# Peptides against a protein of PDB entry 3B8E: the designs that were tried, part 49

Target 1, 230 residues: chain A of PDB entry 3B8E
Amino acid sequence: PFLIFIIANIPLPLGTVTILCIDLGTDMVPAISLAYEQAESDIMKRQPRNPKTDKLVNEQLISMAYGQIGMIQALGGFFTYFVILAENGFLPIHLLGLRVNWDDRWINDVEDSYGQQWTYEQRKIVEFTCHTPFFVTIVVVQWADLVICKTRRNSVFQQGMKNKILIFGLFEETALAAFLSYCPGMGVALRMYPLKPTWWFCAFPYSLLIFVYDEVRKLIIRRRPGGWVE

## One batch from the design tools (peptide; made by RFdiffusion4, then SolubleMPNN)

Design b1_p12_6_s2 (from b1_p12_6, 11 letters changed)
Fold by OpenDDE base, seed 5:
Order: sequence, then structure tokens, then C-alpha cells
Structure b1_p12_6_s2 (fold): chain B 230 residues (1-230), chain A 12 residues (1-12)
Amino acid sequence: as target 1 above (230 residues)
Amino acid sequence: DEALKRALELLL
């Protein structure tokens, strides 16, 4: 999100505080929960890793984590961001290059796509109104990301949902996201304004996409071992 | 508090 903010010069889609809430708040318990996941049924049929030649973090892992799953997460967040701004009169094409005037407190007549003028205060309210739904979108997409991380090769349906710590993590991150979104004073403390409950559903297509994509990937790996998809 | 009220008004 920050890279697109700089490259496209759009209003800030996700604030530093919201990023910290993801990295330190919602992701910690879910990440730790993976240490308690049961081994896959076929683990003893796989060749051992050679610690001298095989890296723990390889190009395939980086491609999967950042290049595939991370991009789908970012697309989900940006979709929510653009929908909110469009509902407030700012179409996506109008946002390109708008940051300079958007962030200038002395400009109180920034026009939207329909010729409506916006004060600095009004613009900042809309910007901070986008931060919370973007954050919540990431949390909803992280549900699928966490679930697909349970296995490397087997389907989640083969593995099952037996890890109680992972289930607790899903509830914890959701409860924390709801707390940060709706607790009185969070708008002042964290610049996280409350969102309509309907905005939680905006991420569901992307969460489903991640889940389906990974299940298809794992299916291909099971049918064609040693392929480029592994 | 006033900013929050205005944010809610814009969101609703």
C-alpha cells in the first residue's frame, strides 16, 4: 500500500498506525499458532532437505508469500479503498496525483470527480475512514492465508481444523479488529474511524480467491510432484 | 469527538 501511495501519489490508503496494528496486533497469535499444527500425513514420504544446499527461504516461498498471496491481499485492500473513495465522489482515475493537494491544509477547495469542493478537514475524515476498512479487509483475507498455511501439500480438508490454538487465533484477530474499529476514542488515538458492518464483507471474494487458489495449487502438486507449481 | 461525529455522518 505505501509503495502505491508514493508511485501513484494517491491519498494514503493505509496509515503507519494501522500497519503496526496488523504486524504487532492481529498477526502475532495466528503466526505462533502454526507452530502447533499437526504434521502432514505424507511428511515421511518426502525427501529430507539438504541443509547445505537447500535454503529455508527460497524463491518459491518468496514468490508464494509476496508475489502471489501478498498481491491478492493488497488487491483486496485497494478494492475497499477505491470503493469508499468512489462512494464519496473520488473516482480512481481522479486520485492519481491528487496527494499533493489532498495533504495541503491551506487548500480547502479540492474538487472531486463531480465538481464538489472538499475542505482539508473533510478530506482527512474520508482518508481516515478508508484506513479502518482497509485494515479489516487485510484481517479477513488473513483468515484464508492462515488456513492455507496449515499445510504445504495436503488439502485443508485432508488436514482438518484440529488445531485449537489456530482457531483461537482466528477469533482473537477478529475480536481485536472489531475492538480497534469500534471502541470509542480509537478515532483520536489511532486515527481509526468506525466502519459500517457491511464493509467486512468486501474482502470475502479475495479471501475465497486465496483459499481456492491454494487448494488448486496443492491439488496440482499432488497430481504432478516435482512440478514448477511446488 | 466532533471529528468522529462528522466521520459517522459521512460514512452513513
Scores: peptide ipSAE 0.008, ipTM 0.428, DockQ to the pose 0.026
Fold by OpenDDE base, seed 4:
Structure b1_p12_6_s2 (fold): chain B 230 residues (1-230), chain A 12 residues (1-12)
Amino acid sequence: as target 1 above (230 residues)
Amino acid sequence: DEALKRALELLL
């Protein structure tokens, strides 16, 4: 999010506090839960990793995590961000380069895409109104990300949802996200303004996309062992 | 707090 904020000079899509809430709040328990995942049914049929040649974090894993899944997650967040700003009169094209004027507290006449003027306070309200749905969008796509991380090769349908700690993690992160989004005072404390419940569904297509993409990837790996997709 | 905030803003 911050890279696009700098490159495109758009209003801040996700605040640092919300980022911390993701990295330290919502993602911790789910990530730990993966340590308790059952071994894949074929794990003992695979050759052991060579510690000298096979890195734990290889280029393929980086490409998948950051280059593919991470990009889909970012797209989901930005989709929600752009929709909210568009509903408030700021079309995506108009946001390009707007950051400088947006963040200037002395400019109280920033025009939206329809010529409506926005005070600094009004702009910050709409910005912080974007932060919470962006955060929630990330949590919702993290559901899919966590589920796909259960297995390296087997389908989630083959592995099943037997990890109770992972299931607990999904509920915990969702409950935490709801708490942070709707608890009174979070607007002041965390600059997280409450969102309409409908915004939770904005990420669902992206979660589904992540899930389908990974299942297709795993299917290809199973059908063509030793391919570049592995 | 602001420096940490900025550093964290840079990481995402």
Scores: peptide ipSAE 0.016, ipTM 0.508, DockQ to the pose 0.026; fails the geometry check
Fold by OpenDDE base, seed 1:
Structure b1_p12_6_s2 (fold): chain B 230 residues (1-230), chain A 12 residues (1-12)
Amino acid sequence: as target 1 above (230 residues)
Amino acid sequence: DEALKRALELLL
């Protein structure tokens, strides 16, 4: 999100507090829950990793986590951001380079794509209105991320959803996201304004895309061991 | 606000 914010000079898509809520709030319990995941049925048929030659985090894993899945997550968040701003009169093309004027407290006549003038306060309300749905979008996409992380090779359908701690993690992150989104005072305390319940569904296509993508990847790995996708 | 914004910018 930040890289695009700098490069494109767009209004801030995601606030600092919302990122901290992701990194320290919604991600911790789900990540810990993976330590309690049942071993894959074929795990004992695999050779042990050589600690001297085989990195725990290799280039393929980094490419998958950050280069593929992380990019899909970011795209999901930005999609939600652009949709919200477009619904408020700011088309994506109009946001390019707008940051300087957007963040200027003395400019109270920033025009949207339809010629409507926006005060600084109105712009900040819209910006903060984007932060919460972006955050929720990340949480919804993280559902898919957590589920796909249950296995390296086997399908999630083969592994099943038997890890009660992981299920608890999914509920915890969702409950925390709902709390941060709808609790009175969060708009003042965290600049997380409440969102329409429909915004939760904006991430679902991306969550499904991640899930399908990983299942296809795992299917390819099972059919063609030692491929570039492993 | 700007410092917090910059800190976030590094995390995302």
Scores: peptide ipSAE 0.014, ipTM 0.499, DockQ to the pose 0.024; fails the geometry check
Fold by OpenDDE base, seed 3:
Structure b1_p12_6_s2 (fold): chain B 230 residues (1-230), chain A 12 residues (1-12)
Amino acid sequence: as target 1 above (230 residues)
Amino acid sequence: DEALKRALELLL
């Protein structure tokens, strides 16, 4: 989110406090839960990793985590962001380069895509209105991310959902997201304004996309061992 | 707080 904020000079899509809530709140228990995942059925057919030559974090893992899944997550968040701003009169094209004027407290006549003027206070309300739905979008996408991280090669349908700690993690992150989104005072404390329940569904297509993408990837790996997709 | 916020926003 922040890279696009800097490169495109758009209004801040995700607040820093909101980012902390993701990294320290919603992601911790899910990440720990993966340590309790059952071994894949074929793991004993693989040679042990050589600690001297084989890195724990390899290029394939980085490519999958940051290059593929991370991009889909970012797209989901930005989609939600652009929809909210468009509903408030700011079309995506109009947001390009707007940051400088958007963040200027002395400019109280920033025009939207329809010629409506927005005060600094009004703009900040709209900006903070984006933070909570963006956050929730990330949490919803993380459901799929956590589930696909259960296995490297086997389908989730082959592995099953037997890890009770992972299931607990999914409920915990969702409950925390709901708490942060709807608890009174979170708008003041975290700049996370309450969101309409409909915004929870905005990310579902992206979660489904991540899940389908990874299942297809794993299917290709199983059918063509040693391919470039592995 | 704003600098930390910006740094954390960089991570996302």
Scores: peptide ipSAE 0.016, ipTM 0.537, DockQ to the pose 0.027; fails the geometry check

Design b1_p12_6_s3 (from b1_p12_6, 11 letters changed)
Fold by OpenDDE base, seed 2:
Structure b1_p12_6_s3 (fold): chain B 230 residues (1-230), chain A 12 residues (1-12)
Amino acid sequence: as target 1 above (230 residues)
Amino acid sequence: DEALERALALLS
């Protein structure tokens, strides 16, 4: 998100504080939960691996896969961001290069895509309105990510939801998202204005996308053991 | 490493 902000010169989609909340607050417990995941049912049937060659290759491939998942997560956030701004009169194409004028306190006549003029205060309200649902979108997408990360080859349906710590992590991150979204003072402290409950559903298609993507990936791995997708 | 890669992708 931050790279797109710089390159496209769009209004800030997600504040630095919210990013920190994702990294330190939302991801920490889930990441720990993955360390306690049960072994896959097929692990005991695997031949011994060469630690030098097989580990390196697998780490690269896994890194690529999770990099792709991360991009899909970011895309989900940006989708929410663009929807909110579009509903407020700022179409995606109009946001390109707008940041300079958007962030200037002395410019109170920034035009939207329909020629409506926006004061600095109005613009910042809209911007901060995007921060919360962007964050929530990431959390909702992470639900799927956490579920899929528990296994490399086995489907979630095969492995099951046996990791109690993972389940706890899902509740924890959801509770944190609710807290940051609705607790009084978060708008001032974190630039996260309260969001309508409907925005929680905006991320669901992306959660499903990640889920389907990983299930397909795992299916390919099962059918082609030792392939490049592993 | 996986977590780091994912995190970097989220920031992109």
Scores: peptide ipSAE 0.006, ipTM 0.305, DockQ to the pose 0.041
Fold by OpenDDE base, seed 4:
Structure b1_p12_6_s3 (fold): chain B 230 residues (1-230), chain A 12 residues (1-12)
Amino acid sequence: as target 1 above (230 residues)
Amino acid sequence: DEALERALALLS
């Protein structure tokens, strides 16, 4: 998200504090939970992996898969960001290069896509209004990510949700997202303004996309062991 | 604070 902010010179879609909340608050518990994930039912049935070849291949494939998931996650966040800004009069194309003027406190007549002028304070309200939904979008997308990370080859439906710690992690990150979104003072403290409940659903298509993507990937792996999709 | 913000921004 920040790379796009720099490259496209758009208003900051996700604040640094929110990033910290993601990394420390929402990612740690899930990551720990994955360490306690039960082995896939078929792992014990697999022949010992060649430690020289299979490890390297697996690392590359995992890196690619997580890279792709990360891209989908980012797309989900940016989608939410662009929708919110568009609803406030700023179309995506108009946001390109707008950062400099957007962040300038002395410019109080920044025009939106419809010619409406926005004061610095108004712009910052809109920006901070984007932070919370972006964060929540990331959390919602992470639900799918966490669930799919439970297994390498088996479908989530086959392996099941046996890891109680992972389930706890899902609730914890959701509770944290709700807390940060709706607790009084978060707008001042974290620049996270309250979120309309409808925005929680904005990320669901992307969560579903990640889920479907991974299930299809795993299905291909099951059908074609040793394929490039592993 | 700015350094932390930059570091955190790189993580996003």
Scores: peptide ipSAE 0.008, ipTM 0.342, DockQ to the pose 0.027; fails the geometry check
Fold by OpenDDE base, seed 1:
Structure b1_p12_6_s3 (fold): chain B 230 residues (1-230), chain A 12 residues (1-12)
Amino acid sequence: as target 1 above (230 residues)
Amino acid sequence: DEALERALALLS
């Protein structure tokens, strides 16, 4: 998100505080929960890996986690960001290069895509309005990400949802998202303004996309062991 | 509304 902010010179889609909330609040508990995940039925039948030759995390897993899934997460966040700004009159194309004028407090006549002038205060309100739903989008997408990380090859439907700590993690991150979104004063304290409940659903297509993508990936792995997608 | 006003005041 921050790289796109720099490269495209768009208004800041995600604040620093929000990033910290993601890193500490939404990633930590899920990561811990995965340590207590039930073993896959097929993993228990495998020979132990060679600690001298077999890496714990191979390049394929890194590519999957940080490349493909991470890209879908980012796209989900940006989708929410662009939708909110578009609803406020700023079309995605118009946002390109706008950051300099957007962040200038002395410019109070920044025009949207429809010729409406926006004061600095109004622009910052809409910017901060994006921070919360971006965060919520990440949380919703992380639901799918956490669920798909339960298994390497088996479907979630085969493995099941037996990890109570994982379930707790899902509730915790959701509760945190709700707290940050709706608790009075968060707009002032964290620059996270309340969002309409409908914004929670904005991320669902991307969450579903991750889920379907991973299920398809796992299906391919089961049918073609040793493939590039493993 | 009050929170919004305070936020606006901080932005001014």
Scores: peptide ipSAE 0.014, ipTM 0.426, DockQ to the pose 0.022
Fold by OpenDDE base, seed 3:
Structure b1_p12_6_s3 (fold): chain B 230 residues (1-230), chain A 12 residues (1-12)
Amino acid sequence: as target 1 above (230 residues)
Amino acid sequence: DEALERALALLS
């Protein structure tokens, strides 16, 4: 998200505090929960890992976690961001290069795509209105990410949801997201204004996409062992 | 604050 903010010079899509809430709040418990995940049902049917050649984290895992899933997650957040700004009169193309004027406290006549002038305060309200839905979108996408990370090659339907700590992590991150979104004072403390409940559903297509993508990937791996998709 | 936000955002 921040790379696009810098490269495109758009208004800040996700505040620092919200990023901290993701990294420390919504990601930590789920990440710890993965350490307690049960071994895949077929793990004992595999040859022992060669500690000299087989890394615990290989290029394929890195590409999946940081490349593919991370990009889909970012796209989900930015989709929500662009929808909110468009609903407030700022079309995506108009946001390019707008950051400098957007963040200038002395400019109180920044025009939207329809010629409406926005004061600094009004712009910041819209920006902070984007932070909460972006954050919630990330959390909803993380549900799918966490679930698919349970296994490397087995389907989630084969592995099942036996890790109680992982299930707790899903509830914890959801409860945290709800707390940060609706607790009084979060707009001042975290620059996270309350959101309409409908925004929780904005990320569901992306979560479904990640889930379907990973299940298809795992299916391919099971049918064609030793492929580049593994 | 903005510099920290930028740094943290780069890490995310």
Scores: peptide ipSAE 0.010, ipTM 0.378, DockQ to the pose 0.025; fails the geometry check

Design b1_p12_6_s4 (from b1_p12_6, 11 letters changed)
Fold by OpenDDE base, seed 1:
Structure b1_p12_6_s4 (fold): chain B 230 residues (1-230), chain A 12 residues (1-12)
Amino acid sequence: as target 1 above (230 residues)
Amino acid sequence: DEALKRALAVLA
């Protein structure tokens, strides 16, 4: 998100506090829950890795985590961001280069895509209105991310949802996201303004995309072992 | 506020 914020000079898509809430709040319990995941049914049929030569985190895993899944997550967040701003009169093209004027408190006549002038206060309200749905979008895509992380090779349908701690983690992160989004005073304390319930659904296509993408990846790995997709 | 925005934007 920040790279695009800098490169495109757009209004801040995701606030600092929201990022901390993701990294320290919503993601910790789910991540810990993976330690309790049941071993894949075929794990004993695989050769052990060589601890001296085989990295636990290899380039393929980095590519998958940051390059593929992370990009889909970012796209989901940005989609939500652009939709919210578009609904408030700021089309995506108009946001390019707008950051400088957007963040200037002395400019109170920033025009949207329809010629409506926005005061600094109004702009900050809409910016902070974007932060919460972006955060929620990340939580929703993290559902899929967590579920796909249950297995490396087997389908989630083969593995099942037997990890009760993982299920608890999904509820916990969702409950925390709801709390941060809707609790009175969060707008003042965290600059997280309440979001319309419909914004939760904006992430669903991306969550589904992550899930389908990984299941297809795993299917390819099972059918063609040793491929570049592994 | 801007420094914090910059710092957290790096994380996003």
Scores: peptide ipSAE 0.013, ipTM 0.454, DockQ to the pose 0.024; fails the geometry check
Fold by OpenDDE base, seed 2:
Structure b1_p12_6_s4 (fold): chain B 230 residues (1-230), chain A 12 residues (1-12)
Amino acid sequence: as target 1 above (230 residues)
Amino acid sequence: DEALKRALAVLA
């Protein structure tokens, strides 16, 4: 998100404080919960990792986590961001290069895609209105991300949802997201304005996509052991 | 290098 902000010079899609709320708030308990996950049923049939040759974090894992899943998460967030800005008169193409004028307090006549002029204060309200839905979108896609991280090879349906700490983590991150989104004063404290409940559903297709994608990946691994997908 | 680009793209 931040690199696209720099490269494309678009209005800030996600605030720094909001990023911290993801990394230190919503992700903490879910991430820890994975330490309590049950071993996959076939783990004892696999050869031990050679600590000298086999990296704990290999290129395949990096590609999956950062190159695939992370990209889908970012796309979900940006989709929400662009929809909100488009509903407020700023089409995606018009946002390119707009940051310089957007962030200038002395420019009070920034035009939207329809020729409407926006004051600095109005622009910042719209910007901060994007932060909360982007944040919530990330939380919703993280539901799928957390669930797929339970296993490397077995389907989640084979593994089951027996990890009570993981289930608690899903509820905790959702409750925290709701708290940060709707508690009075969060707009002042975190620059997170309240969102319409309908914005929670904007991320659901992406969450489903992550889940389906990983289940298909795991299915391929089970059918073709030793493939590049592993 | 490609892995780094992908990692940075997620942070983007």
Scores: peptide ipSAE 0.007, ipTM 0.368, DockQ to the pose 0.024; fails the geometry check
Fold by OpenDDE base, seed 4:
Structure b1_p12_6_s4 (fold): chain B 230 residues (1-230), chain A 12 residues (1-12)
Amino acid sequence: as target 1 above (230 residues)
Amino acid sequence: DEALKRALAVLA
């Protein structure tokens, strides 16, 4: 998100505070919960990892985490961002290069895609209005991420949802997201303005996409062990 | 409160 903000010179899609809330707030308990996941049913049929050659964090894991799943998450967040800005008169094409004028406090006549002029204060309200739904979008796609991380090879339907700590993590991150989004004073303290409940559903297609993508990947791995998809 | 009202109005 921040790289696209710099490269495309668009208004800030996700605030630094919201990023910290994701990394330290919503993701911490879910990530820890994975340490308590039950072993896959076939774990004893697999050869042990060679500690001298096989890294715990390998290129395949990095490719999956950052190259595939992380990109889908980013797309989900940006989709929400672009929808909100479009609903407020700023079409995606108009946002390119707009950052300089957007962030200038002395420019109070920035035009949207329809010729409406926006003051600095109005623009910042819209920007901060994007931060909360972007944050919530990330939390919603993280539900899918957490669930798919339960297993490497088995379907989640085969593994089941038996990890109570993981279930607690899903509720915790959701409750924290709701707290940060709707608690009085969060708009002042964190620049996280409240969002309409409908924005929670904006990420659902992406969450479903992540889930389906990983289940299909795992299905391919099960059918063709040692394939390039592994 | 006014910032909140404006934010909600922008979302509306």
Scores: peptide ipSAE 0.006, ipTM 0.361, DockQ to the pose 0.026
Fold by OpenDDE base, seed 5:
Structure b1_p12_6_s4 (fold): chain B 230 residues (1-230), chain A 12 residues (1-12)
Amino acid sequence: as target 1 above (230 residues)
Amino acid sequence: DEALKRALAVLA
């Protein structure tokens, strides 16, 4: 998010506070919950890792975490961001390079894609209105990300949802996201303005995409061991 | 409260 903000000079899609809420709030319990996951049924059929040659963090893991899943998460967040801004008169193409004028408090006549003029206050309200839905979108796609992390090779349907700590984590992160989004005073304290409940659904296609993508990947691995997808 | 009202108005 922040890289695109710099490169494209768009209004800030995700604030620093919201990033901290993800990293320190919604991600901790889910991440810890994975330590309680049961071993896959075929684990004893795999050779042990050679600690001298096999890295814990390899190119495949980096590719999955950042190059694939992380990119889908980012796309989900940006989709929500662009939809909100478009509904408020700012089409995606108009946002390119707009940051300089957007962030200037002395410019009170920034035009949208339809010729409407926006004061600094109005612009900041709509910007902060994007931060919370972006945050919530990340939480919703994290549901799928957490679930797919239960297994490396087996389907989630084979593994099942037996990890009660993981289930608790899913509810905890969702409850925390709702609290941060809707609790009175969060707009003042954290610049997290409330969002319409409809915005929670914007991420669902991306969560489904993550889940389906990983299940297909795992299916390919099971059918063709030793492939590039493993 | 005023900030909240304004935010809700933008969302509507």
Scores: peptide ipSAE 0.007, ipTM 0.410, DockQ to the pose 0.026

